Peptides against a protein of PDB entry 4Y8H. Designs and how they scored, part 120

Target 1, 222 residues: chain A of PDB entry 4Y8H
Amino acid sequence: TTIVGVKFNNGVVIAADTRSTQGPIVADKNCAKLHRISPKIWCAGAGTAADTEAVTQLIGSNIELHSLYTSREPRVVSALQMLKQHLFKYQGHIGAYLIVAGVDPTGSHLFSIHAHGSTDVGYYLSLGSGSLAAMAVLESHWKQDLTKEEAIKLASDAIQAGIWNDLGSGSNVDVCVMEIGKDAEYLRNYLTPNVREEKQKSYKFPRGTTAVLKESIVNICD

## One batch from the design tools (peptide; made by RFdiffusion4, then SolubleMPNN)

Design b2_p29_5_s4 (from b2_p29_5, 18 letters changed)
Fold by OpenDDE base, seed 4:
Parts: C-alpha cells; structure tokens; sequence
Structure b2_p29_5_s4 (fold): chain B 222 residues (1-222), chain A 29 residues (1-29)
C-alpha cells in the first residue's frame, strides 16, 4: 500500500493505490483506501484496510455528531485528535497508518498518524510499504506554491512510484482534492494503469470476408 | 519591479507557513 498527501496553494490532495492484496493474490483492484470523515475532511489508510475503514467510520460519525451539536464545521485537528486517541487506545490491535487531510475554517491541513500514535505534519507525506519510493518522488518534485493540478500530478506520480516498488505492476489510483472554498473532489480511479485497454481491435473485417467457422474435419475412418 | 515583489512575497509566505508548520509539529510531539 502507498498513500500520500500533498499540500498545494489553496488546499490539500491525498491519494492512494486501490489494490488490496492477500498474499500474492490481488483481492480487489477497486478497494477504496480514501475514506471520508466529513465532507471536507478525508483520510487515506495504509495497513489493514478493514481496520482503517472501521476507525474512519467511527470517527466520521463522531465528528458529524459533534458538528451537528456545535453547529460548526468540522476541524481537521478534531478528527486528528480523535483518530490519534483511538489508534493509541487500540495500539497493537489496529495495524493502521493514516494520512488525515482536509480544509476547515482555519485553512488546509495535512497530518499523518502512525499506528504507535505519533503524528506528523508536513507539506507532503507518504505512508505504506511503498512510502520510501513515494517520498523520493515527493522530495524531488515538491515545491512551494503548487497548483491544484501540479499537486494532483505529484501525488499521482508518488503513488505510482510506490506501486511500482511494492507490487511491480500497475494499480488504480484514487485521488481526493480538498480545496478551500470548494467541495471536495473525489476522483475514483484517477489513474487506471492496469486497465488493459481491451484493444477491441475491432478488426472491421471488410464485409466480404466470411468468418471461416472452424470446420472440425472429423476424419471418419472408414 | 513587480516580479521581484512577487518573489519576495512568495518567500515571506513560505517562511510564515514553515513557521506555522514548525509550531504545529511542536504541538503534536
């Protein structure tokens, strides 16, 4: 698994590979590793996908309730704190790493949470088995004042580097863009490198070529 | 003159954001 987050001039992008593997078997190519906590706060999960989903759903519900109660837009820091507390409480039982990102009235935010409960802050982050390869791309190409498009590209390139390093073959990349003053944009399957374009070689055979049906010549030996 | 001012402003904004990041990192440790 590879997950990344990249801050840009007006928001934050997170991305994840969508491949779920159980051993050598690709279990699901379209497993979402990006999870919505609130409309403008998303996380990317690395580690046990089931644990990540369960945690993020729980926190999402709590954040929603809190938001309704306070009549305030959810804050990324609140989500971070809840996630951190939960992961710490269940340390050793939840093998999850998270990138938490979003926009709120205080601005754009990008955090990571490790399974042991540590948190990091940065302009760019990567986690997962492909995180080193992803980080190499991020460190090489990240700059201040990235545009939305540059950040999406950078995040995608980083994920692809991670995928190549970890799986040796393509996987789908999901992207979520959280821009200040806009709705979050979830780009499912933003990159689908393993969609073998069914080269529908529509061999439009010209109309006149009779498809020779395989005549099974049954040699009846007399 | 306008280009230099934009670069200076960009550097200033970058420095402010870096300081904000550093403060946040300290709060999260």
Amino acid sequence: as target 1 above (222 residues)
Amino acid sequence: GGFIDTEKEARRKAAEEEERRRRLEELLR
Scores: peptide ipSAE 0.000, ipTM 0.280, DockQ to the pose 0.010
Fold by OpenDDE base, seed 5:
Structure b2_p29_5_s4 (fold): chain B 222 residues (1-222), chain A 29 residues (1-29)
Amino acid sequence: as target 1 above (222 residues)
Amino acid sequence: GGFIDTEKEARRKAAEEEERRRRLEELLR
């Protein structure tokens, strides 16, 4: 799995690969790893696909109910807190990690959550078995004041780097764009790179990137 | 405003976003 988030001048983009693997076998070539929590709050998940989907649906339902009762637009920080509490409660049973992103009345936000309950905040983030490859691209090309188009390109390039350098990542690239004042744009299969192109494009990592040991994340998309 | 004003405003917005990020980071640590 490779998942990324990138902030731009007026919002945030998240992207993911679509490969699901069961051991050495590609179980699904078009697994959706981007999930809607609310209309303007999305997450990218890795771990068991069933666990990630179940968690995001539960939090989404709770946020929707809370929003209805309070007459307030959902906040990304609220989603983050609820997800963190849930993941912490089931620590050791749910091997899920998430990028959480969105826009709310306070602005655009980008966070990550690890299964052990740690959270990070940044202008760009990468998680998964392809995360080192993706991060190398992000660190090399991220700049302040990215346009929407530049951010989509950067996120997609980062995912592709993960696909090319990680056997656990592959197939297509999904993108979700959350811009302030607009509806979220979910771009399913934004890129469908050919396997032949993936094998030929070696992204040379800068010397010193330790190969992330493949965490056997069995993503079974039911 | 001219091009210069748009650049200054962009810098101001970037600084405000960075400060907000720092505050959030402090709250999450």
Scores: peptide ipSAE 0.000, ipTM 0.260, DockQ to the pose 0.012; fails the geometry check
Fold by OpenDDE base, seed 1:
Structure b2_p29_5_s4 (fold): chain B 222 residues (1-222), chain A 29 residues (1-29)
Amino acid sequence: as target 1 above (222 residues)
Amino acid sequence: GGFIDTEKEARRKAAEEEERRRRLEELLR
Protein backbone atom coordinates (compact mmCIF):
# COMPACT_ATOMS: atom_id res chain seq x y z
CA THR B 1 0.00 0.00 0.00
CA THR B 2 1.02 3.58 -0.68
CA ILE B 3 -0.86 6.66 0.47
CA VAL B 4 0.30 10.25 0.25
CA GLY B 5 -0.78 13.76 1.09
CA VAL B 6 0.54 17.01 -0.36
CA LYS B 7 -0.32 20.55 0.65
CA PHE B 8 -0.45 23.21 -2.03
CA ASN B 9 -0.92 26.97 -1.95
CA ASN B 10 -4.70 26.84 -1.56
CA GLY B 11 -5.49 23.35 -0.31
CA VAL B 12 -4.44 19.75 0.04
CA VAL B 13 -4.27 16.65 -2.16
CA ILE B 14 -4.39 13.07 -0.99
CA ALA B 15 -3.74 10.03 -3.13
CA ALA B 16 -3.75 6.28 -2.72
CA ASP B 17 -2.99 3.15 -4.63
CA THR B 18 -5.95 0.86 -5.28
CA ARG B 19 -4.50 -2.60 -4.63
CA SER B 20 -5.48 -4.84 -1.78
CA THR B 21 -3.08 -7.70 -1.17
CA GLN B 22 -3.33 -10.77 1.00
CA GLY B 23 0.23 -11.86 1.30
CA PRO B 24 1.64 -12.48 -2.16
CA ILE B 25 -1.83 -12.51 -3.71
CA VAL B 26 -3.54 -9.43 -5.07
CA ALA B 27 -7.05 -9.63 -3.65
CA ASP B 28 -8.39 -6.51 -5.31
CA LYS B 29 -6.66 -4.50 -8.00
CA ASN B 30 -9.06 -1.57 -7.77
CA CYS B 31 -9.98 -1.05 -4.12
CA ALA B 32 -10.92 2.49 -3.14
CA LYS B 33 -8.74 3.68 -0.27
CA LEU B 34 -9.93 7.28 -0.15
CA HIS B 35 -12.88 7.86 2.15
CA ARG B 36 -15.06 10.88 2.75
CA ILE B 37 -15.52 11.96 6.35
CA SER B 38 -17.34 15.13 5.36
CA PRO B 39 -17.70 17.04 2.09
CA LYS B 40 -14.36 18.79 2.61
CA ILE B 41 -12.57 16.29 4.87
CA TRP B 42 -11.21 13.07 3.43
CA CYS B 43 -8.83 10.36 4.47
CA ALA B 44 -6.59 7.89 2.76
CA GLY B 45 -6.72 4.56 4.49
CA ALA B 46 -4.20 1.79 4.65
CA GLY B 47 -4.40 -1.61 6.28
CA THR B 48 -7.70 -3.42 6.10
CA ALA B 49 -9.95 -1.53 3.72
CA ALA B 50 -13.02 -2.68 5.60
CA ASP B 51 -11.78 -1.32 8.91
CA THR B 52 -10.84 2.06 7.51
CA GLU B 53 -14.16 2.43 5.77
CA ALA B 54 -16.16 1.48 8.85
CA VAL B 55 -14.19 3.86 11.04
CA THR B 56 -14.48 6.75 8.61
CA GLN B 57 -18.21 6.21 8.23
CA LEU B 58 -18.69 6.27 11.98
CA ILE B 59 -16.61 9.40 12.39
CA GLY B 60 -18.32 10.98 9.41
CA SER B 61 -21.73 10.43 10.98
CA ASN B 62 -20.60 11.90 14.27
CA ILE B 63 -19.00 14.89 12.59
CA GLU B 64 -22.16 15.53 10.61
CA LEU B 65 -24.28 15.43 13.75
CA HIS B 66 -21.89 17.74 15.52
CA SER B 67 -21.84 20.14 12.60
CA LEU B 68 -25.62 20.26 12.55
CA TYR B 69 -25.79 20.81 16.28
CA THR B 70 -23.20 23.58 16.33
CA SER B 71 -24.13 25.09 12.97
CA ARG B 72 -20.43 25.07 12.16
CA GLU B 73 -18.50 23.55 9.33
CA PRO B 74 -16.60 20.44 10.37
CA ARG B 75 -12.99 20.91 11.44
CA VAL B 76 -10.19 18.65 10.29
CA VAL B 77 -8.73 18.63 13.79
CA SER B 78 -12.06 17.40 15.16
CA ALA B 79 -12.06 14.53 12.72
CA LEU B 80 -8.43 13.85 13.58
CA GLN B 81 -9.15 13.71 17.29
CA MET B 82 -12.16 11.44 16.87
CA LEU B 83 -10.23 9.10 14.59
CA LYS B 84 -7.30 9.04 16.96
CA GLN B 85 -9.49 8.26 19.94
CA HIS B 86 -11.24 5.47 18.10
CA LEU B 87 -8.04 3.95 16.77
CA PHE B 88 -6.43 4.20 20.19
CA LYS B 89 -9.36 2.45 21.83
CA TYR B 90 -8.87 -0.46 19.48
CA GLN B 91 -5.11 -0.26 19.46
CA GLY B 92 -3.61 -3.58 18.45
CA HIS B 93 -6.85 -4.77 16.90
CA ILE B 94 -7.07 -2.30 14.05
CA GLY B 95 -3.99 -2.42 11.88
CA ALA B 96 -4.95 0.79 10.14
CA TYR B 97 -3.04 3.96 9.45
CA LEU B 98 -4.52 7.04 7.88
CA ILE B 99 -3.73 10.27 6.19
CA VAL B 100 -6.42 12.79 7.13
CA ALA B 101 -6.76 15.95 5.13
CA GLY B 102 -9.20 18.69 4.36
CA VAL B 103 -10.20 22.30 4.30
CA ASP B 104 -12.20 24.17 6.91
CA PRO B 105 -12.70 27.80 7.95
CA THR B 106 -9.25 27.73 9.57
CA GLY B 107 -7.48 26.68 6.37
CA SER B 108 -6.07 23.53 4.81
CA HIS B 109 -4.76 20.67 6.91
CA LEU B 110 -2.77 17.49 6.42
CA PHE B 111 -2.27 14.93 9.18
CA SER B 112 -1.35 11.31 9.61
CA ILE B 113 -2.48 8.80 12.22
CA HIS B 114 -0.50 5.70 12.95
CA ALA B 115 -1.94 2.46 14.30
CA HIS B 116 -0.21 3.06 17.63
CA GLY B 117 -2.05 6.37 17.95
CA SER B 118 0.69 8.81 17.05
CA THR B 119 -0.12 11.73 14.81
CA ASP B 120 2.00 13.81 12.52
CA VAL B 121 1.55 17.01 10.59
CA GLY B 122 3.37 18.12 7.49
CA TYR B 123 3.33 19.69 4.08
CA TYR B 124 3.76 16.24 2.57
CA LEU B 125 3.30 12.76 4.01
CA SER B 126 3.53 9.17 2.85
CA LEU B 127 2.50 5.93 4.53
CA GLY B 128 2.46 2.26 3.60
CA SER B 129 4.85 -0.34 2.29
CA GLY B 130 5.67 1.84 -0.69
CA SER B 131 6.04 4.96 1.44
CA LEU B 132 9.83 5.11 1.23
CA ALA B 133 9.82 5.27 -2.54
CA ALA B 134 6.96 7.76 -2.42
CA MET B 135 8.77 9.89 0.14
CA ALA B 136 11.88 9.98 -2.01
CA VAL B 137 9.82 11.58 -4.77
CA LEU B 138 8.11 13.98 -2.38
CA GLU B 139 11.34 15.09 -0.75
CA SER B 140 12.98 15.59 -4.11
CA HIS B 141 10.24 17.61 -5.76
CA TRP B 142 8.14 19.25 -3.07
CA LYS B 143 8.49 23.01 -2.84
CA GLN B 144 6.68 25.82 -1.12
CA ASP B 145 3.72 27.35 -2.93
CA LEU B 146 2.85 24.43 -5.17
CA THR B 147 -0.07 24.95 -7.49
CA LYS B 148 -3.02 22.57 -7.46
CA GLU B 149 -1.80 20.94 -10.65
CA GLU B 150 1.75 20.59 -9.40
CA ALA B 151 0.49 19.02 -6.17
CA ILE B 152 -1.71 16.52 -8.03
CA LYS B 153 1.20 15.58 -10.24
CA LEU B 154 3.57 15.27 -7.30
CA ALA B 155 1.14 13.12 -5.32
CA SER B 156 0.46 10.86 -8.29
CA ASP B 157 4.16 10.55 -9.11
CA ALA B 158 4.85 9.61 -5.52
CA ILE B 159 2.16 6.91 -5.57
CA GLN B 160 3.53 5.57 -8.83
CA ALA B 161 6.97 5.34 -7.32
CA GLY B 162 5.43 3.30 -4.52
CA ILE B 163 3.63 1.06 -7.01
CA TRP B 164 6.73 0.40 -9.06
CA ASN B 165 8.96 -0.24 -6.08
CA ASP B 166 6.49 -2.26 -3.99
CA LEU B 167 4.58 -5.26 -5.32
CA GLY B 168 2.14 -4.80 -2.45
CA SER B 169 1.06 -1.39 -3.70
CA GLY B 170 -1.86 -0.73 -6.02
CA SER B 171 -2.29 -0.90 -9.76
CA ASN B 172 -4.19 2.38 -9.98
CA VAL B 173 -4.05 5.80 -8.34
CA ASP B 174 -7.00 7.57 -6.77
CA VAL B 175 -6.75 11.27 -5.97
CA CYS B 176 -8.83 13.67 -3.92
CA VAL B 177 -8.30 17.42 -4.12
CA MET B 178 -9.58 19.70 -1.40
CA GLU B 179 -9.18 23.35 -2.28
CA ILE B 180 -10.26 26.26 -0.10
CA GLY B 181 -13.50 27.75 -1.33
CA LYS B 182 -14.28 24.83 -3.65
CA ASP B 183 -15.95 21.47 -3.48
CA ALA B 184 -13.76 18.44 -3.04
CA GLU B 185 -12.75 16.77 -6.28
CA TYR B 186 -12.51 12.99 -6.17
CA LEU B 187 -10.60 11.52 -9.10
CA ARG B 188 -11.01 7.76 -9.12
CA ASN B 189 -8.47 5.93 -11.24
CA TYR B 190 -6.64 9.14 -12.02
CA LEU B 191 -3.80 6.92 -13.19
CA THR B 192 -3.84 3.30 -14.26
CA PRO B 193 -0.16 2.60 -14.88
CA ASN B 194 -0.48 -1.19 -15.00
CA VAL B 195 -3.31 -1.29 -17.50
CA ARG B 196 -1.80 -2.44 -20.75
CA GLU B 197 -2.69 0.53 -22.77
CA GLU B 198 -3.80 -0.94 -25.98
CA LYS B 199 -1.30 0.61 -28.34
CA GLN B 200 -3.40 3.42 -29.40
CA LYS B 201 -1.45 4.87 -32.35
CA SER B 202 1.29 7.54 -32.50
CA TYR B 203 0.85 9.75 -29.48
CA LYS B 204 4.45 9.79 -28.32
CA PHE B 205 3.80 11.01 -24.86
CA PRO B 206 6.99 12.74 -23.86
CA ARG B 207 8.91 10.76 -21.25
CA GLY B 208 7.41 11.58 -17.85
CA THR B 209 3.86 12.55 -18.83
CA THR B 210 1.48 9.89 -17.59
CA ALA B 211 -1.68 10.02 -19.67
CA VAL B 212 -4.61 10.95 -17.48
CA LEU B 213 -7.13 8.37 -18.66
CA LYS B 214 -10.68 8.94 -17.36
CA GLU B 215 -11.38 11.77 -15.01
CA SER B 216 -14.72 10.97 -13.47
CA ILE B 217 -15.45 14.14 -11.59
CA VAL B 218 -18.18 13.20 -9.20
CA ASN B 219 -19.55 16.57 -8.25
CA ILE B 220 -20.89 15.83 -4.84
CA CYS B 221 -23.54 18.50 -5.03
CA ASP B 222 -25.00 18.93 -1.78
CA GLY A 1 -17.78 21.95 26.28
CA GLY A 2 -15.66 18.84 26.30
CA PHE A 3 -15.68 18.48 22.55
CA ILE A 4 -14.80 22.11 22.03
CA ASP A 5 -11.99 21.84 24.52
CA THR A 6 -10.73 18.75 22.79
CA GLU A 7 -10.87 20.51 19.46
CA LYS A 8 -8.98 23.49 20.84
CA GLU A 9 -6.35 21.24 22.28
CA ALA A 10 -6.04 19.28 19.06
CA ARG A 11 -5.73 22.54 17.13
CA ARG A 12 -3.08 23.81 19.51
CA LYS A 13 -1.08 20.61 19.21
CA ALA A 14 -1.41 20.61 15.45
CA ALA A 15 -0.27 24.22 15.26
CA GLU A 16 2.72 23.51 17.46
CA GLU A 17 3.65 20.52 15.35
CA GLU A 18 3.22 22.47 12.13
CA GLU A 19 5.48 25.19 13.47
CA ARG A 20 8.04 22.56 14.41
CA ARG A 21 7.75 21.07 10.94
CA ARG A 22 8.14 24.47 9.32
CA ARG A 23 11.27 25.14 11.33
CA LEU A 24 12.68 21.79 10.38
CA GLU A 25 11.95 22.40 6.72
CA GLU A 26 13.62 25.77 6.91
CA LEU A 27 16.69 24.11 8.36
CA LEU A 28 16.68 21.45 5.66
CA ARG A 29 16.46 23.96 2.84
Scores: peptide ipSAE 0.000, ipTM 0.266, DockQ to the pose 0.014
Fold by OpenDDE base, seed 2:
Structure b2_p29_5_s4 (fold): chain B 222 residues (1-222), chain A 29 residues (1-29)
Amino acid sequence: as target 1 above (222 residues)
Amino acid sequence: GGFIDTEKEARRKAAEEEERRRRLEELLR
């Protein structure tokens, strides 16, 4: 899993790969990892998809209610705080990482929440198993005053780097663009990299090499 | 029957990709 966020001149972009893998098996090629909290506040989830969705739905409902009662547009920081509190309460049970992003009357915002409840802020962020590869792309190509298009491209390139590192094959990238003064644009399957079937390099093990399976006997001490 | 369904799905997918590309191009204009 790889999720990224990128701020641009007039908003914020978040992106996620759509693959869900359980071990060596691709469980779902079209798992939605972007979740709407409010019309202009979205999150990207890494970890168990079910947990992130449940949390974001709960927070979304609460924010919507709060917005209705206060007659105020929801703030990204409010969503962040609620998510943080929830994740902190269930620390150890929810192995979820989140990027929270959006636009509100105070501007555009990009935050991350780690499983342990720590939060970070930045102009670009990456989380998940491919986050290091994604971050390398972001660090290399991020600049101030990115256009919307440049930010989408950068986010997508970062996700692709993460996917390549993690799965060795192409996956779909979902993108959500939140621009100040506009409705959020959810771009499902923005990049369908032509899965060049990487021919599984059949490691032709030469006939006769006995793969020594290292049996590590983990002695479970009573 | 199976071949026709795969072709229909391929056409549907191609049409969806083209529409998505068109929408993206409209947004970039």
Scores: peptide ipSAE 0.000, ipTM 0.218, DockQ to the pose 0.013

Design b2_p29_6_s1 (from b2_p29_6, 11 letters changed)
Fold by OpenDDE base, seed 4:
Structure b2_p29_6_s1 (fold): chain B 222 residues (1-222), chain A 29 residues (1-29)
Amino acid sequence: as target 1 above (222 residues)
Amino acid sequence: GGVVGPFTGSITSGGLNENGERFYRTTTL
């Protein structure tokens, strides 16, 4: 798994790869790792798929109830606190590792949480077996005051680095953009770099030409 | 069922914190 979050000038973006594994086996090539906690609060998950889904659904339900009772938009820090308390209670027995991000009346937020309930805050975060590959891209290209488009590109490039360099990561890039004053934009399969174009049976390559099926050049290093 | 990440081993994380410090973490599963 490779998951990332990147803050930009007016919001936050999270992104994930779509590979699910069972030991050495690829179980799903198009697994959804981005989960909605509330309309404007999303998370990306690593660890046990069942645990990540269960904990995010539980907190999502509690946040919805809290929002209804208070007549207020949910806060990212409230979701984080609920997640933290829940995971801490189980002392790592819930195998959920999350990047939690969103927008609320207080602004944009980006957090990570580990299975024991430890949390981090950042301008950008990476998590998963592909985290080191993602970090190489993030460290090289992150700057202050990113635009929405720059942040989406940066996050996507970081995920692709994981896809190419980490066996636990693969297939597609999912993105969720949370901008202040707007609805969240969930971009399922934003990039599909490994989709083999159907062999255009009709393309006659000259003798000696190695058919480049799909070249995705991601400049990881400018 | 399945895992989103490695089945066994460690989960790595990192980032740039609000103080402008780069950090890396490894958590054993």
Scores: peptide ipSAE 0.587, ipTM 0.881, DockQ to the pose 0.535
Fold by OpenDDE base, seed 5:
Structure b2_p29_6_s1 (fold): chain B 222 residues (1-222), chain A 29 residues (1-29)
Amino acid sequence: as target 1 above (222 residues)
Amino acid sequence: GGVVGPFTGSITSGGLNENGERFYRTTTL
């Protein structure tokens, strides 16, 4: 997995790859790793897929109830605190590692949380097996005062670095943009770099290409 | 299905924190 978050001048973007694995097997090539906690608060998950989904749904439900009772827009820090308390209660037995981002009346926010409840705050964050590959891009190209378009590009480039360099990451790039004063923009399969164009079926072998009719595997280990 | 890299028993993270400091972390799973 490669997940990232990048703050820009008027909001925050998160992005993720779409590979799911079971041991050495690619189980799903188009897994959704971006989850909605509230309309303007989203997270990206690494770790156990079932745990990330379950915890984000639970916190999302609680945030919705809290928002309804208080008649207030939910705050990113409230979602973070609820996630932190829940994960801490289970002392790392929930394998959820998250980047949590969003916009609220206090501005734009970007956090990470580990399964044991530790948290980080940043201008950009990466998490997952592809984090080092993503960091190489982020460190090289991040600047202050990014535009929305620059931040989307940077986040997408960082995910692609994970896709290309990390065996745990692959396939497509999903993006969610949370801009102050706007609705969240969820861009499922924003990039599909590995969609092999249908190999033009007509591989016209040049004249003289002999079809290999028989393959014999000879074990050379005497 | 899992969203953890199949070849590592660890989760790596990093970023630029709010103080402008770059950080890296590795957590063993």
Scores: peptide ipSAE 0.594, ipTM 0.881, DockQ to the pose 0.523
Fold by OpenDDE base, seed 2:
Structure b2_p29_6_s1 (fold): chain B 222 residues (1-222), chain A 29 residues (1-29)
Amino acid sequence: as target 1 above (222 residues)
Amino acid sequence: GGVVGPFTGSITSGGLNENGERFYRTTTL
């Protein structure tokens, strides 16, 4: 799996590949990894497909109810908090790793969440087995003040890097664009690259990749 | 059920945080 999120000047874009695997087997070539939590809050999932689907549906339902009761548009941070609480309750037994993004009255937001409830916030994020490949593209081409079109391109290029370099990633690119003041635009199969199984070229990190400032390794199996 | 990603026993992530810091994270399953 390769999933990414990229903030742009007026919103956020998330993207995902469409390969589902069962061990070394490609189970589905066109798996949907983008999930709607609310009309303007979407997530991309990695990990166990069933867990990602179940948790996003649960939080989506709760957010919908909350929105109806409050007569307010849901906040991304509220969705994030609900996800964190749920994942923490299960102490990593739910194999859901998510990039959560959206727009709300407070602006555009981009978060990641791991199965144990750890979260990150960023201008761009990548997650999954193809994340290193995606990061190479993101680090090389990200700039401040991206336009929507530049962000879509950057996100899709990052996913394609995963598709080409990661065995766990493949097939198509799905995109969801969440722009302030607009409806979310879900672009299923935005790209359908005829990915000839390019031989795993050893992903050579481009020369000049920015130094990793922080690396954290969390072992889930103690 | 399908796995969205190889069951390698780990998952990797990274990004550019709001402080302009690039980070990487590996979570071992």
Scores: peptide ipSAE 0.581, ipTM 0.876, DockQ to the pose 0.391; fails the geometry check
Fold by OpenDDE base, seed 3:
Structure b2_p29_6_s1 (fold): chain B 222 residues (1-222), chain A 29 residues (1-29)
Amino acid sequence: as target 1 above (222 residues)
Amino acid sequence: GGVVGPFTGSITSGGLNENGERFYRTTTL
């Protein structure tokens, strides 16, 4: 998994790859790792897929109830607190690692949460097996006062670094943009860099290329 | 949903914090 968050001048963007794995096996090539907690609060998940889904749904439900009772837009810090308390209660037995981001009446926010309940705050964050690859891009190209477009590009480039360099990451890039004063924009499969172009049947291997004698494609996903 | 990297017994994270400091974290699973 590679997940990232990047703050920009008027909001925050999160992005994720779409590879799901079970041990050494690619279980899903187009797994959704971005989850809605509320209309303007989203998270990206790493760790156990079932745990990330369950915890985000639980907090999402609680935030919705809280917003209804208070007649107020939910705050990112409220979602963070609920997530932190829940994960801390289970002391790492819930394998959920999250980047939580959003906009609320107090501004734009970007956090990360580890399974044991520790939290970080940042201008940009990366998490997952591909985080080092993502960090190489983020550290190289991040600047203050990013535009929305620059932040989307930076986040997507960071995810692509994970896709190309991390075996636990792959396939597509999902993006969610949360801009102050606007609705969240969820961009499912914003990039699809690994669309196998139809095998150019006629790859005339240059003379001297060792012929692949046997290609066995095992489709393990029914 | 999120997945654990198949070849790492750890989750790595990093970022630029609000103090302008770059950080890296590794959590063993």
Scores: peptide ipSAE 0.589, ipTM 0.882, DockQ to the pose 0.557

Design b2_p29_6_s2 (from b2_p29_6, 10 letters changed)
Fold by OpenDDE base, seed 4:
Structure b2_p29_6_s2 (fold): chain B 222 residues (1-222), chain A 29 residues (1-29)
Amino acid sequence: as target 1 above (222 residues)
Amino acid sequence: GGVVGPFTGTITSGGLDENGNKFYKSTTL
């Protein structure tokens, strides 16, 4: 798994690959790793799929109830606190590693949570087996005051680095954009770099032409 | 069932914190 979050000038973007594994087996090529906690608070998960789904659903339900009772838009820090307390209670027995991001009346937020309940805050974060590959891209290309489009590109490039360099990551890139004052934009399969184009009709390449099947120019290296 | 990440091994994380410091973490599963 490769998951990332990137803050931009007016919000936050999270992204994930779509490979699910069972040991050495690719169980699902198009697994959804982005989960909605609330309309404007989303998370990306790594670890045990069942645990990530269960904990995010539980906190999502609690946040919804809290929002209804308070008549307030939910805060990212509230979701973070609930997640942290829940994971801490189980002392790592819940195998959920999360990037949590969103927008609320206090602004945009980006956090990570480990299974034992530790949390980090950042301008950009990566998590998963492909985190190091993602970090190489993030470190190289992150700057202050990113635009929405720049942040989406950066996050997507970081995920692609994981897809190409990490055996635990693969297939597609999912993105969720949370911009202040707007609805969240969940971009399922934002990039599908490994979609076999329909069998290109047998282009009879002239003898001696190496068929360039798919050139995805990922500017990973300047 | 399945995992979002490696079944066994290490989960790595990192980022740029709010103080502008880069950090890396590694957790063994």
Scores: peptide ipSAE 0.556, ipTM 0.876, DockQ to the pose 0.518; fails the geometry check
Fold by OpenDDE base, seed 1:
Structure b2_p29_6_s2 (fold): chain B 222 residues (1-222), chain A 29 residues (1-29)
Amino acid sequence: as target 1 above (222 residues)
Amino acid sequence: GGVVGPFTGTITSGGLDENGNKFYKSTTL
């Protein structure tokens, strides 16, 4: 997994790859790792898929109830605190590692949470087996006062670095953009770098070109 | 299915914190 978050001048973007694995096996090539906690608060998950989904749904439900009772838009720090308390209660038995981001009346926020309840705050964050590859891109190209478009590009480039360099990451790039004063924009499969080009059905090879007839990718299962 | 890449037993993280410091973390699963 490669997940990232990047703050920009008027909001925050999170992104994720879409590979799911079960041990050495690719279980899903298009797994959704971005989860909605509230309309303007999203998270990216690593770890156990079931745990990440369950915890984010639980906190999402509680945040919704809290918002209804208080008549206030939910705050990212409230979601963070609820997640932290829940994960801490189970002392790492819930295998959820999250980047939590969003916009609220206090501004834009970007956090990470580990399964034992530790939290980080940053201008950009990466998490997962591909985080080192992502960090190489983020460190090289991050600057203060990124535009929305620059942040989306940076986040997506960081995920692609994970896809290309980390065996645990792969397939597509999902993005969620949370800009102050706007609705969240969930961009499922924002990039599909591994989509096989449609079979060039009609490419007449000029005489003398050796056509590569069959490329068989043999997955060598050891 | 695991959302984490090959269960290598470690999860890595990093970022630029609010103080402008780069950090890296490794957690053993």
Scores: peptide ipSAE 0.575, ipTM 0.882, DockQ to the pose 0.551; fails the geometry check
Fold by OpenDDE base, seed 2:
Structure b2_p29_6_s2 (fold): chain B 222 residues (1-222), chain A 29 residues (1-29)
Amino acid sequence: as target 1 above (222 residues)
Amino acid sequence: GGVVGPFTGTITSGGLDENGNKFYKSTTL
């Protein structure tokens, strides 16, 4: 899996590949990894497909109820907290790793959540087995004040890097664009490259792209 | 059910945080 999120000047975009695997086997070439939590809050999932789907549906239902009750648009941080609390409760037993993004009355937001409940916030994020390939693209081409179009391109290029280089990533690129003041645009199969089931291209990592990095290694007990 | 990515026991992530710091994370399952 390769999933990414990229903030732009007026919103946030998330993108994902569409390969599902069962061990070394490609189970699905066109798996949907982008999930709607609310109309303007979406997530991309990595890890166990069933867990990612189940947790996002649960939080989506709770957010909907909360929104109806309060007559307010849901906040991304509310979804984040619900996800975090749920995942923390199960302490890694739910194999859900998420990029959560959206727009709300407070602006645009981009977060990641690990299965044990840790969270990150960023201008761009990548997650999954293809994350390193995606990061090479993101690090090389990200800039401040991206336009919507530039962000979509950057996100899709990052996913493609995963598709080309990661055996766990493949097939198509799905995109969801959440722009302030607009409806979310879910672009299913935004790109349908003619990609084989196996690694086709070796992505050459740009030289010097790993300068001044913070590395964190978290071990989760089996 | 499938795995959205190879189940290698490791999940990798990274990004540029809100402070402008690049980070990488590796989580072993």
Scores: peptide ipSAE 0.562, ipTM 0.874, DockQ to the pose 0.371; fails the geometry check
Fold by OpenDDE base, seed 5:
Structure b2_p29_6_s2 (fold): chain B 222 residues (1-222), chain A 29 residues (1-29)
Amino acid sequence: as target 1 above (222 residues)
Amino acid sequence: GGVVGPFTGTITSGGLDENGNKFYKSTTL
């Protein structure tokens, strides 16, 4: 997994790859790792897929109820606190590692949470087996006062670095853009870099190419 | 299905924190 978050001048973007694995097997090439907690608060998950989905749905439900009861837009820090408390209660038995981002009346926010309940705050964050590959891109190209378009590009390039360099990452790039004063923009399969070009089925073998029908390699044990 | 890298029992993280400091973390699952 490669997940990233990048703050820009008027909001925050998160992005993720779409590979799911079961041991050495690719279980799903188009797994959704971006989850909605609320309309303007999203997270990206690494770790156990079932745990990331379950915890984000639980907190999402609680945030929705709280928002309805208070008649207030939910805050990213409230979601962070609920996630932190829940994960801490289970002391790492829930294998959820999250980047949490969003916009609220106080501005734009970007956090990460580890399964044991530790949290980080940043201008950009990466998490997952592809994090080091993503960091190489982020460190090289991040600057203060990014535009939305620059941030989307930077996040997408960082995910692609994970896709190309990390065996645990692959397939497509999903993006979610949360800009102040706008609705969240969820861009499922924003990039599909590994779409196998239709193999040109017409291999015109040059005249004289004999099709090798069967190659048997006999190991002669001397 | 899992969203953990299949070949490493390690989850890595990093970023630029709110103080402008770069950081890296590694957690062995």
Scores: peptide ipSAE 0.588, ipTM 0.879, DockQ to the pose 0.504; fails the geometry check

